Peptides against a protein of PDB entry 6EJA. Designs and how they scored, part 155

Target 1, 276 residues: chain A of PDB entry 6EJA
Amino acid sequence: VEYMPANPVRIAFVLVVHGRASRQLQRMFKAIYHKDHFYYIHVDKRSNYLHRQVLQVSRQYSNVRVTPWRMATIWGGASLLSTYLQSMRDLLEMTDWPWDFFINLSAADYPIRTNDQLVAFLSRYRDMNFLKSHGRDNARFIRKQGLDRLFLECDAHMWRLGDRRIPEGIAVDGGSDWFLLNRRFVEYVTFSTDDLVTKMKQFYSYTLLPAESFFHTVLENSPHCDTMVDNNLRITNWNRKLGCKCQYKHIVDWCGCSPNDFKPQDFHRFQQTARP

## One batch from the design tools (peptide; made by RFdiffusion4, then SolubleMPNN)

Design b2_p24_8_s2 (from b2_p24_8, 10 letters changed)
Fold by OpenDDE base, seed 2:
Structure b2_p24_8_s2 (fold): chain B 276 residues (1-276), chain A 24 residues (1-24)
Amino acid sequence: as target 1 above (276 residues)
Amino acid sequence: FFARGGGSIFGSGGYESDEDETVD
């Protein structure tokens, strides 16, 4: 029997979706849907069919909303961070949605634990932020991520404009672009006017794969640094040999990797997961 | 708590060129 907290956390799920896989999204949505949570869905600007489908869903549930604005995001695009930041602001301005945690998901994600388990866990650690770091040499990370390079997103392309310096006094970190953030930290990121947040928002607006590093870097350099947990509570089928083939050179002036789909033979990996 | 599949617009790290990539 799962422990039921007296004051269970309520989750704002931010779904960033694209393409035409409406049925896939519907299955995933049904798997994560609960009346006590909130769902804010961003549909890529180019995915009109999917947008229509998602709007239909939002009309059926009072705790489901669709972003009135839509971004055209590309692999590694800075606009993805903009999407998250704007969604965070929107969610904070929705006073009728008292959420406690921010969780981002894509249509390719799927829950491997029950809602009760998730809520119980987050209720116990409601003051923590869950971000997974790369766990390797940071200098190498910076180089590989191209954080010392200036990028501009324009015309569905990430243009490498030149070299840049990492801001002084900032400990840069990063890893996974999937995370769980508590409301307090989201409030800080959204409304703080301190030098850290201001500079990082500017810096990462010209960054490749900004979501993989922005929140890590801001958190670790912020007054909230003690709340970091080096775990994003996700399982990713990572196979660099298969996923790293410079397949995005037509979109970005850089190379990148993508996770692979899980196969039935990978199911055992889900059973071996442990909570942090 | 969540499993992630492949995505077309979501990355998992970058590198400048194939020559710079080391497969673990």
Scores: peptide ipSAE 0.280, ipTM 0.810, DockQ to the pose 0.402; fails the geometry check
Fold by OpenDDE base, seed 4:
Structure b2_p24_8_s2 (fold): chain B 276 residues (1-276), chain A 24 residues (1-24)
Amino acid sequence: as target 1 above (276 residues)
Amino acid sequence: FFARGGGSIFGSGGYESDEDETVD
């Protein structure tokens, strides 16, 4: 029997979705839906059919809303970070939604634990932020991610403009762009006017794959640095041979990787997911 | 708590070129 906390956390799920996979999204949504949580859905500006479908869902549930603004996001685009940041601001301005945690999801995600398990876990660690680091040499990470390169998102393309310097005094980190952030940290990121947040927002507006590094870097250099847990509570079917083929060269002046679909033989991994 | 499948526009790391990619 799962422990039931006296003061269970409430989660703001931010769903960033695109394409035509409405059925897949519907199944995922049903799997994660709970009346005590909140769902804020951003549909890619180009995905009008999906947007119409999502709007229908939002009308059926009072705790489901769709972003009134829509971005055209591309792989590795800086606009993805903008999407998250704006969503965070919106969620903080929704005073009628008292959420405690921010969790981002895509249509390709699916829960592998129960809601009770998730809530119990986060309720115990409500003061922590869950960000998965790359776990490798940081200098190599910076080079591979192109963090020392300047990028510009324009015309559905990430243009590499040249080299740049990492801001002095900043310890850059990153890894997964899937995370769980507590409200306090989200408030800090959204409303802080300190030099760190200001500079990092500017820096990452010209960064490739900014969501994989922005929140890590801000957190680790902030007064909230002691709240980091190196775990994003996600499992990804990672196969570099299949996922790293420089398949995005037509979109970005860089190469990147993507996860692969799970196969039945991979399901054993779901049971082995460790908790902090 | 969540499993992520493929086929997304979301990234999972970068590298400058295929020559720089090292498969672990």
Scores: peptide ipSAE 0.280, ipTM 0.810, DockQ to the pose 0.395
Fold by OpenDDE base, seed 3:
Structure b2_p24_8_s2 (fold): chain B 276 residues (1-276), chain A 24 residues (1-24)
Amino acid sequence: as target 1 above (276 residues)
Amino acid sequence: FFARGGGSIFGSGGYESDEDETVD
C-alpha cells in the first residue's frame, strides 16, 4: 500500500513538444494524466499539425492548457530556456492552478513509476529541488558546454560570436536539462530582482544549451542552495558513442550529443534502478 | 520516475569538435 499524504503535492507538467508525433504524445499524456495535476503544453511554432492535435486535447480537459505563444526552438538554442522561463511565469500567474512542483517533459519521456509513488515522494520532499549535475570536472564541463563562449540565436541558428568570461563570484554548475523544481524556487527565478537572477538571465540568453546549466547555477548560488538534490529522477539512455556525432553542426556553431531511444533490451534497467 | 528517449532538439551535453569528444 502506497503512503497517502495528507496534503498531496500537485504537479505542473510542462510539455515541450515538436514534430509530428501526435500518437506518441497522446500515449505519454494518457500515462501521466491525473485530474489533480496541471498540464501546460508548448508546441514548437513550426509544428502546426501537432499544435492542432494538442489544442483538441486541451479542450477536453480543464487542467490542460496550451501556451498561447510558441517558440521556434532549435537544438541547444537559448530560446528553450526562454520557453521554460515564460511557462513558469504563466503558471505562476494562473491563480486557479495551485501547483507545487514544476516538471518538464518531452514527447519522448515516459513514466516508469505510478502517480501515487511520484506524489508520495514529492510530498515528502516538497521543499527540495531535483537537479542532476554532471558530476565531473567542472572546468571540463564549462569547456565542453561552451559556457565560455558567446552564442546568439538568430534565424534558427546558434551563432558563436566569440569568447566570454564566466561571471565572477558565480559557481557554475550543470548537467541534465530535465528537472523537478518546487514552486518556491520557480517563484524566485521568475520574480526575483536580485543581482544573481538578473545577471544569470542575461548571461544565459547568450548561452548554448542553457537549460542544462541555468537552473543549477541559479539554485546553487541562491539562498535556496540547500534545497538541491543531485537527482532529477530520470533515466536516460545515454550512449555517447551513438549519440555524439556532431550532427547539429548545421544548426549550431558547436557539437552536441543526444540521448538514444530505449529498446526492449533496455527494459531491465527500469527495474533494477535504485533511483526513483 | 521518468524515462527519457531520444529527441531532436534536446541534448545531453556539448563539445566543440569531434576531436574533443571523449566517450565516457
Scores: peptide ipSAE 0.269, ipTM 0.803, DockQ to the pose 0.394
Fold by OpenDDE base, seed 5:
Structure b2_p24_8_s2 (fold): chain B 276 residues (1-276), chain A 24 residues (1-24)
Amino acid sequence: as target 1 above (276 residues)
Amino acid sequence: FFARGGGSIFGSGGYESDEDETVD
């Protein structure tokens, strides 16, 4: 039996979903749903069928809401960061939803631990932020991510406009675009008017794959830097040989990688994982 | 706590060209 904390954290799950995978989303939603948490769902502007399905779900549960605004997000698009930032603002303005942690999920995510385990863990580390870094050479990361390149999202395409400089005095970092952020840090990102947050929001509005780097960079350069944990509490079926085929050239003036889907034969890996 | 599958709008890193990609 998992320890039950006296003051359990409540989680705001932000689901960014697209496509036609309604059944998959429904299965995932059922797996993660709990009455004590909050679910804020953004459906891609182009996914009208999915939007209708999600709206139906939101009407059935008081702790499920759908974003009234919808973005047309593309792979690597700056609009994905905008989606997260706007959702954070919305969630902070929802005074009737006293959440403690922000967790982003997609329809392709699935829980491999129980809710009790998750809540117990986050309740123990409620003052921490969980972001996974790339763990490699930072200069190489910058080059591969194209952080020193200027991108513009327009007409469902990420246009590479030219070169740019990394802001002076900023330690750039990044890695996974899946994270767990505490409310305090989300408040800082949302409402701070300091030079760091202001400049980074501007910088990353012209950045490819901004969600993989924005929160890392802001956190590490902020007064909250000591709250970072280099772990996003996720398992990804990562195979670069299979996932890196420059398959997004039609969308972005860059190449990218994506994780692979899990197969039933891969499930044993979840049980063997020692990390949360 | 979560397993991450593939997604059309979510990435796990970039590279400029296939010639620049080193599979680690």
Scores: peptide ipSAE 0.273, ipTM 0.810, DockQ to the pose 0.401

Design b2_p24_8_s3 (from b2_p24_8, 13 letters changed)
Fold by OpenDDE base, seed 4:
Structure b2_p24_8_s3 (fold): chain B 276 residues (1-276), chain A 24 residues (1-24)
Amino acid sequence: as target 1 above (276 residues)
Amino acid sequence: FFARGGGSIFGDGGWHSDDDEKVD
């Protein structure tokens, strides 16, 4: 038995997907689908097969839409942030979708809690934003993320153009590019014309892996800073020894890491985790 | 509430991680 809030939050799930894993996506979608939530799906511009499959789903459910625009997103590309920002704007302009939270997902994600549990939790903390920080030395984070480097996304490549400085007066933070943001903060990010949002949008348009840092940085330097919770409510199968192979050098002028697939042996982690 | 595997929207090689280490 789960607590049922009087005014349950409604979630806008933004799915960013690519490739041909239609069956996997379908399974994940079915696992997270609920009639009271909203699903906005972006399919990579290059993934036409998947796009056709997703369109079929969207025609079957009134609360499922596919982005009419599609971006070709590369690893580490600034275009990923653009995808999120544009999807946020779209979602805010959809007046018929009264969502309260923004949650980004990929086809590799899977729920480990029930919808009722998620809704109950977010309804209790509806004024909070959930982002996970790196939890390390910030200077090291900046260096390793290449935040002090200028990048340009062009021709499916992230070109390193040179060095740059972190804007003065800005406390840079970051970590996971998976988060849960309340509508109020999304509205702020989308429509604010203050110096912070304006400068950060500009800054991160030339940033490698911008989604890992943009929302953290904007939130912590904004009037909404007191709403941050250092928890993204996710479990990521991270193994640095296996995931850090500099495998993206052909795409970006930088070396990065990636999470690994969960294995049956990892199931115990889902049961033992203290995080919601 | 969610578990994330190694899938990526970026193609082969996976997706960037929560705890990425970059090399200059």
Scores: peptide ipSAE 0.168, ipTM 0.639, DockQ to the pose 0.281; fails the geometry check
Fold by OpenDDE base, seed 1:
Structure b2_p24_8_s3 (fold): chain B 276 residues (1-276), chain A 24 residues (1-24)
Amino acid sequence: as target 1 above (276 residues)
Amino acid sequence: FFARGGGSIFGDGGWHSDDDEKVD
C-alpha cells in the first residue's frame, strides 16, 4: 500500500535543454507531466528550433512556461548557475504557481518511479533538501573541481585565469548538480542578503561547474544546514573509461567527465538500486 | 526517481577533472 499524502507537494520542474533532441524531450516531458506540477523550461539561446518546439508545447498547457530570457550555456560554464538562480527567482515571483520543490532536469533524464511515488516521498520529507555529495576526500575534490582556480566565462569558453583562495570559514562541498530543493531554501538562496549568500554568489560566478558545488556549500554553511540529505534521488550511468576523456578541452580550460547513456544491459542497475 | 543518461552538457558529480587532468 502506497502512502497517500493529505497535502501533496507540488513540484516546479526546471528543464534546461539544448540541441536538437526534441523527440527525446517530448518523451521525457510526457513521462513527467502532471496537472498538479509546474514546468519551467529554459532553452539554450543557440537552440532556436528547440525553442520554437517548446513554445508550442507551453501554449498547450497552463502549467508550462518558457523562460523569456535565454542563456548560451556551455559545459562547465558559470552561466549554468546563473540560469538556475534566475529560474528560481522567476519561480518565486510567479505567485500563481504554488510550488513546494524545485527539481532540475535535462532532456537526458527519465523518470524511473511514478509521480505518485515521487510526490509521496517528497511530501513526507518536504522540509528536506536533497543534494548528493562527492563522498570522498574534500581536499581532493576541491583540487579536481578546480575550485581553487579562477575561471571566467567569455566567448563560449571557460578561461582559467589563475589561482584563488577559497573564502575563509566556509566549508566547501559538492557533488552532483542534480538536486531537489524545497521552496524555503530556494527563497533563502534567492533573497538572502547575508554574507554567506552574497560571497558565494560572487565566488561561484568565477567557478567551473558551479552547480555541482554552489548549492551544497551554501546549504551546509547556512541556517538550513540540518535539512541536507545526501541523496539526489538520481541514477546516473557512469563509465569513466568512456566518459572521462577530456572531451571538453575545447570549451573549458579543464578536463571533466560525462555520464553515458543507459543500455539494455544496464537495466539490472535499476532493479538493484536501494535508492528511491 | 530519475535516471540520468548521457549526451548532456550538465554533470552529475562526475563532471569534474579526473586524475589531475587539466588543460594548461
Scores: peptide ipSAE 0.163, ipTM 0.682, DockQ to the pose 0.322; fails the geometry check
Fold by OpenDDE base, seed 2:
Structure b2_p24_8_s3 (fold): chain B 276 residues (1-276), chain A 24 residues (1-24)
Amino acid sequence: as target 1 above (276 residues)
Amino acid sequence: FFARGGGSIFGDGGWHSDDDEKVD
């Protein structure tokens, strides 16, 4: 029997979805749904079929809402960060949804632990933020991410405009764009008017893959820096031979990689992992 | 707690902490 905390955390799941994978999303949703949590779903502006399906689901559950605004995002684009930031603001303005944690998901995600296990864990570490860093040379990270390059998202393309300087006095970090953030930090990111948040929002609005670095960098340079845990509680199926083919050059003036889908044969990895 | 499939773009070189879990 899993221990249930006296004051269990409530989670705001933010789902950013696109395409036509309605059945996949439905399966994932059913797997993560709980009456005590909240689900805020953004559907890409171009995915009208999926939007209709998601709206139908939202009408069936009081704790499921769909963003009234929709962005046309490209993977790697700065608009993805805008999507998260706007969703955070929306969630904070929803006074009837007392959530404690922000967790972003896509249709490609799937839970490998029970809800009780997740809630128990987060309830124990309710004051922490879970962001996974790259764990490598930071200078190399900056170069490989193109953080020293200026990008503009326009016409479904990330245009590289030229070189830029990283703001002085900022310790840049990053890694995974999948994270778990507590409400307090989300409030800080959303409402703070300090120089850090203001400058970073501006900086990352012209950044490639901004969600992989923005929250890490803001957190580590903020008064909340002591709340960082270098773990995003995710497992990614990474295979460079399959996922690193510079396949996004038609969309982004940069080379990138993507993780691969899990297969049934990979299930043993979930059982052997020591990660919570 | 969650398994992540494909679909995301990562920077050149694949900057993810799960690189140690690389499947060859």
Scores: peptide ipSAE 0.152, ipTM 0.654, DockQ to the pose 0.605; fails the geometry check
Fold by OpenDDE base, seed 5:
Structure b2_p24_8_s3 (fold): chain B 276 residues (1-276), chain A 24 residues (1-24)
Amino acid sequence: as target 1 above (276 residues)
Amino acid sequence: FFARGGGSIFGDGGWHSDDDEKVD
């Protein structure tokens, strides 16, 4: 039996979706939907069919909204970070949505715990931010992520323009681009005008895969650094043989990997996972 | 709390934070 907190946290789920995975999205949405949470959905600018479907859903639920703006995001593109940052601003300006946590999801995500379990957990740790680090050599991470390279998103391509220096005095970190952030930190990222936030926003606007590193780096160098938990509360199906084939070289001037979809046979992993 | 399928990304020859969950 899960403990029911007296003041349960309310979650803003930010869904970034694209393509034609309407059925998958619908299934995932139904699995995570709760009346006490909020759902803010960004549909890729090019995914008009999906956009129409999502709009229909948003009209049926008062706690579901679709971004009035839409970006054409690409794999590894800096625009993905822009999407998150803009969505954060929007959510903070929605005074009628008193959310406590920001959680990003895609159509490929699926809950493996109950809403009550999630709410109970986050209510207990409401002052923490959940970001998973790479857990390896940081210099190697920088090189492999291309953080020391300058990229420009243009014409649906991530162009590598050359080398760059990482700002001095900044402890760079990163890992998963899937996280859980509390409202206070989101407020800081959104409205702070300090040198850290300003400099990092500029730096990461020319960064490949910025969402995998931006929030980690900002948090760890901010006054909120003590709120970091090295856990994103996710399980991912990685397979290097299948996911690391440089399949995105046509989109980005870099080689990348992606996780694979779970199969029904992987269900046992959900049951046996040690991560919440 | 969530299972993550396709859609995450990481850099050239790099590894993701969830790499420990790899399936061979």
Scores: peptide ipSAE 0.147, ipTM 0.649, DockQ to the pose 0.574; fails the geometry check

Design b2_p24_8_s4 (from b2_p24_8, 11 letters changed)
Fold by OpenDDE base, seed 3:
Structure b2_p24_8_s4 (fold): chain B 276 residues (1-276), chain A 24 residues (1-24)
Amino acid sequence: as target 1 above (276 residues)
Amino acid sequence: FFARGGGSNFGSGGWHSDEDETVD
């Protein structure tokens, strides 16, 4: 019998989706859906078919909403961070949705644990924030991520404008752009007017892949730094040999990598992982 | 708790690189 917490956490799932993969999204949605959670879905501005499908779903469930605004996001684009930040603000302004955790997902994600397990875990660690760091040399990370470069998102392209300096006094960190954040930290990021949040929002507005570093950096330099857990509770199929081919050079003045699809042969990885 | 496969969460077909970028 799994432990049932007395005050179970409620989760705001933010789904950032695009394309025409309605069936895939539907399967994922059904797998993660629970009446006690909340689902806030952003559909890319260019994905009208998917938007129509998602709207239909949202009408069927009271705890599912679609963003009234839609952004045209590109790979590595700074607008992705804007999407998350605006979603966070929206969710905080929804007083009828008492969520405790923010979890971002895509249509390519799939749960590998039960809802009860997730809720039990997060209820135990409700004061923590779960972000995965790169786990390597930070200077190398900065260089590879292009954090010391200035980017401008314009005309569906990330333009590299030149070099820039990392803000003084800031310990930059990053890694995965998939995370679990508690409401308190989201409130801080959304409403704080301190120098850290203000400067970082500006800095990352001109950053490549900002979501991979913004929340890490803000958290670790904030009064909430002690809530950091170096685990995003995700399994991603990374194969650099297959996924790093500079395939997005036409969109971004930088080269990046993409994760690979899981295959049946990878199933053992889900069973062997000790991480939740 | 979650597994992530390939694909893209961007309309342009782009996908995030969690850790890896390379300058041309």
Scores: peptide ipSAE 0.207, ipTM 0.660, DockQ to the pose 0.254; fails the geometry check
Fold by OpenDDE base, seed 1:
Structure b2_p24_8_s4 (fold): chain B 276 residues (1-276), chain A 24 residues (1-24)
Amino acid sequence: as target 1 above (276 residues)
Amino acid sequence: FFARGGGSNFGSGGWHSDEDETVD
């Protein structure tokens, strides 16, 4: 018997999509769609065909909207954080959408639990924020992520300009760029004018893959720090041998890793997961 | 709750496993 919340949370799903994965997106969308949730979709500025398709979908559902603005995002680009921040602002300004949680997804994501399970879980932990940390040496993380390096996104490339200092008094953290954030924290990130938020927005505007670290760092150094749960409720198929080949050096002046697609042989991993 | 295929993380050898953690 699953817990049935009296006041179920409503979720704002932010879908950041690009390319030609229309069928995959459609399948994923159908899998996560529910009338009580909200779907805000950003389509890469360069993906016009996909944009047209998504617009058609948005016209069919009152709880589906497409961003009127579109960014040309690149892998590892600072613009991805800008996309999230702007989408958060938009969602907060949509007074007709009373969402409680912010969940970011891509076309490559797929639900492995039911909507009822997700809603029940988040309703129980509605005051928490779910961010997965790297779980390693933090100094090593900073170096490997290039957080002590200054980057500039320009002409569809992340240029490494030089070295920089980590802001004093800030405990930097990070890990997964996939998270679940409650509305209260999103409000803080969006509207706070305190020194932390102001400095971090500036700092991460010149950061490589900022979404992997920005929200972690802001949360842990904020008055909301006690709301952090070191879990993003995701399963990612990591294989260093396959995914860590500096395959994006043509886009960014740094090396990175990519998760791999799940195969049928990986199905047991879904079953063995105790928590969603 | 979600399985992730594709995507990326930065860092030389920088990866993490999101499946090992539980929330209570």
Scores: peptide ipSAE 0.200, ipTM 0.617, DockQ to the pose 0.326; fails the geometry check
Fold by OpenDDE base, seed 5:
Structure b2_p24_8_s4 (fold): chain B 276 residues (1-276), chain A 24 residues (1-24)
Amino acid sequence: as target 1 above (276 residues)
Amino acid sequence: FFARGGGSNFGSGGWHSDEDETVD
């Protein structure tokens, strides 16, 4: 018997999608759709076919909207953070969408738990923020992520311009760029004018893979620091031998890794997992 | 609650930030 909360949380799912995988997106959307949640979809500026398909879906459901603005995002680009930040602002300005949690997804994501399970869990921990840290040496993380390097997104490329210093007095952290954030923290990130938020927005505008570190760093240095849970409630198919081949050096002046697609044979792993 | 096959992490020498992630 699943716990049924008296005041169930409502989720704003922010989907960042690109390419031509409309069928995959449709399958994922059907799997996560619920009438009580909200879906805000950003389609890459270059993905016009996908945009048309997503617009058709948005016309069929009142709780599905597409961003009126579109960014041309690249792998590892700083513009991805801009996409999230703008989406957060938009969602906060939508007074007719009373969401409690912000969850980012891509077309490659798929639910492995029921909606009831997710809602029950988040309703119990509605005051928490779920961000997964790297779990390694922080200095090593900074070096490996290139946080001490200055990057500029221009002409669909992340240019490494030189070295930079980490701001003094800031405890830098990071890990996964997939997270679950409560509305209160999103409000803080969106509307705060304090020195932390202002400086971090500027700093991460020139950061490689900023979404992997921005929210972690802001949260841990903010008055909301006690709300952090080191878990993003995701399962990722990581295989360094297959995913770490510097395959994106043509886009980014850095070497990166990417997770591998799941196969049907991996399904048993999802059923046996004990974590949310 | 979610499984993902896509995404990216940066790091020199084949390092990625989510290497400690487990499926169990």
Scores: peptide ipSAE 0.202, ipTM 0.652, DockQ to the pose 0.412; fails the geometry check
Fold by OpenDDE base, seed 4:
Structure b2_p24_8_s4 (fold): chain B 276 residues (1-276), chain A 24 residues (1-24)
Amino acid sequence: as target 1 above (276 residues)
Amino acid sequence: FFARGGGSNFGSGGWHSDEDETVD
């Protein structure tokens, strides 16, 4: 018997999608759809076919909306953070959508737990923020992520312009760019005018893979630091030998990695994982 | 609660760090 919370949390799912995988997206959407949640979908500016398909879906459900603005983003681009930040602002301005948690997803994600399980868990930990850290030496992380390098997104390319300093007095952290954030923290990130948020927004606007570090860093240096849980509630099929081939040099002046598709032999990971 | 398969959100590749990559 699944626990049923008295005051269940409502989730704003932010989907960032691109390409032509309409069928895949549709299957994923159906798997995560619930009438009590909200779905805000951003389609890459270049993916017009997908945009048309998503618009059709949004017209069928009152709790599904598509961003009226669309960004053209690239792998590792700083504009991805802008996409999240703008979507957060939009969601906070939607007074008719009383969401409690922000969860970002892509077309490559798929639920491995039931909605009831997710809601029960988040309802129990509604005051927490779920971000997964890199779990290694922080100095090494900074170097490998290129956080001490200045990048500029321009002409569908991430240009490495030179070196830069990490801001003094800031404890930089990061890991996964997939997370679950409570509304209170999203409000802080969106509307705070303190030095931390202001400086970090500026800093990460010139950062490679900014979503992997921005929210971690802001949270850990903020008054909300005690709300961090080092778990993003995700399972990613990492095979770095196959996924780390520096295959993005044509887009980014840096090397990166990609996860791999799950195979039948990976099924045990869904059932045996320690993470919910 | 969610599994992340292959693919990417934007561009031609996935959004993840280069922890095990050699950088120039």
Scores: peptide ipSAE 0.223, ipTM 0.688, DockQ to the pose 0.280; fails the geometry check

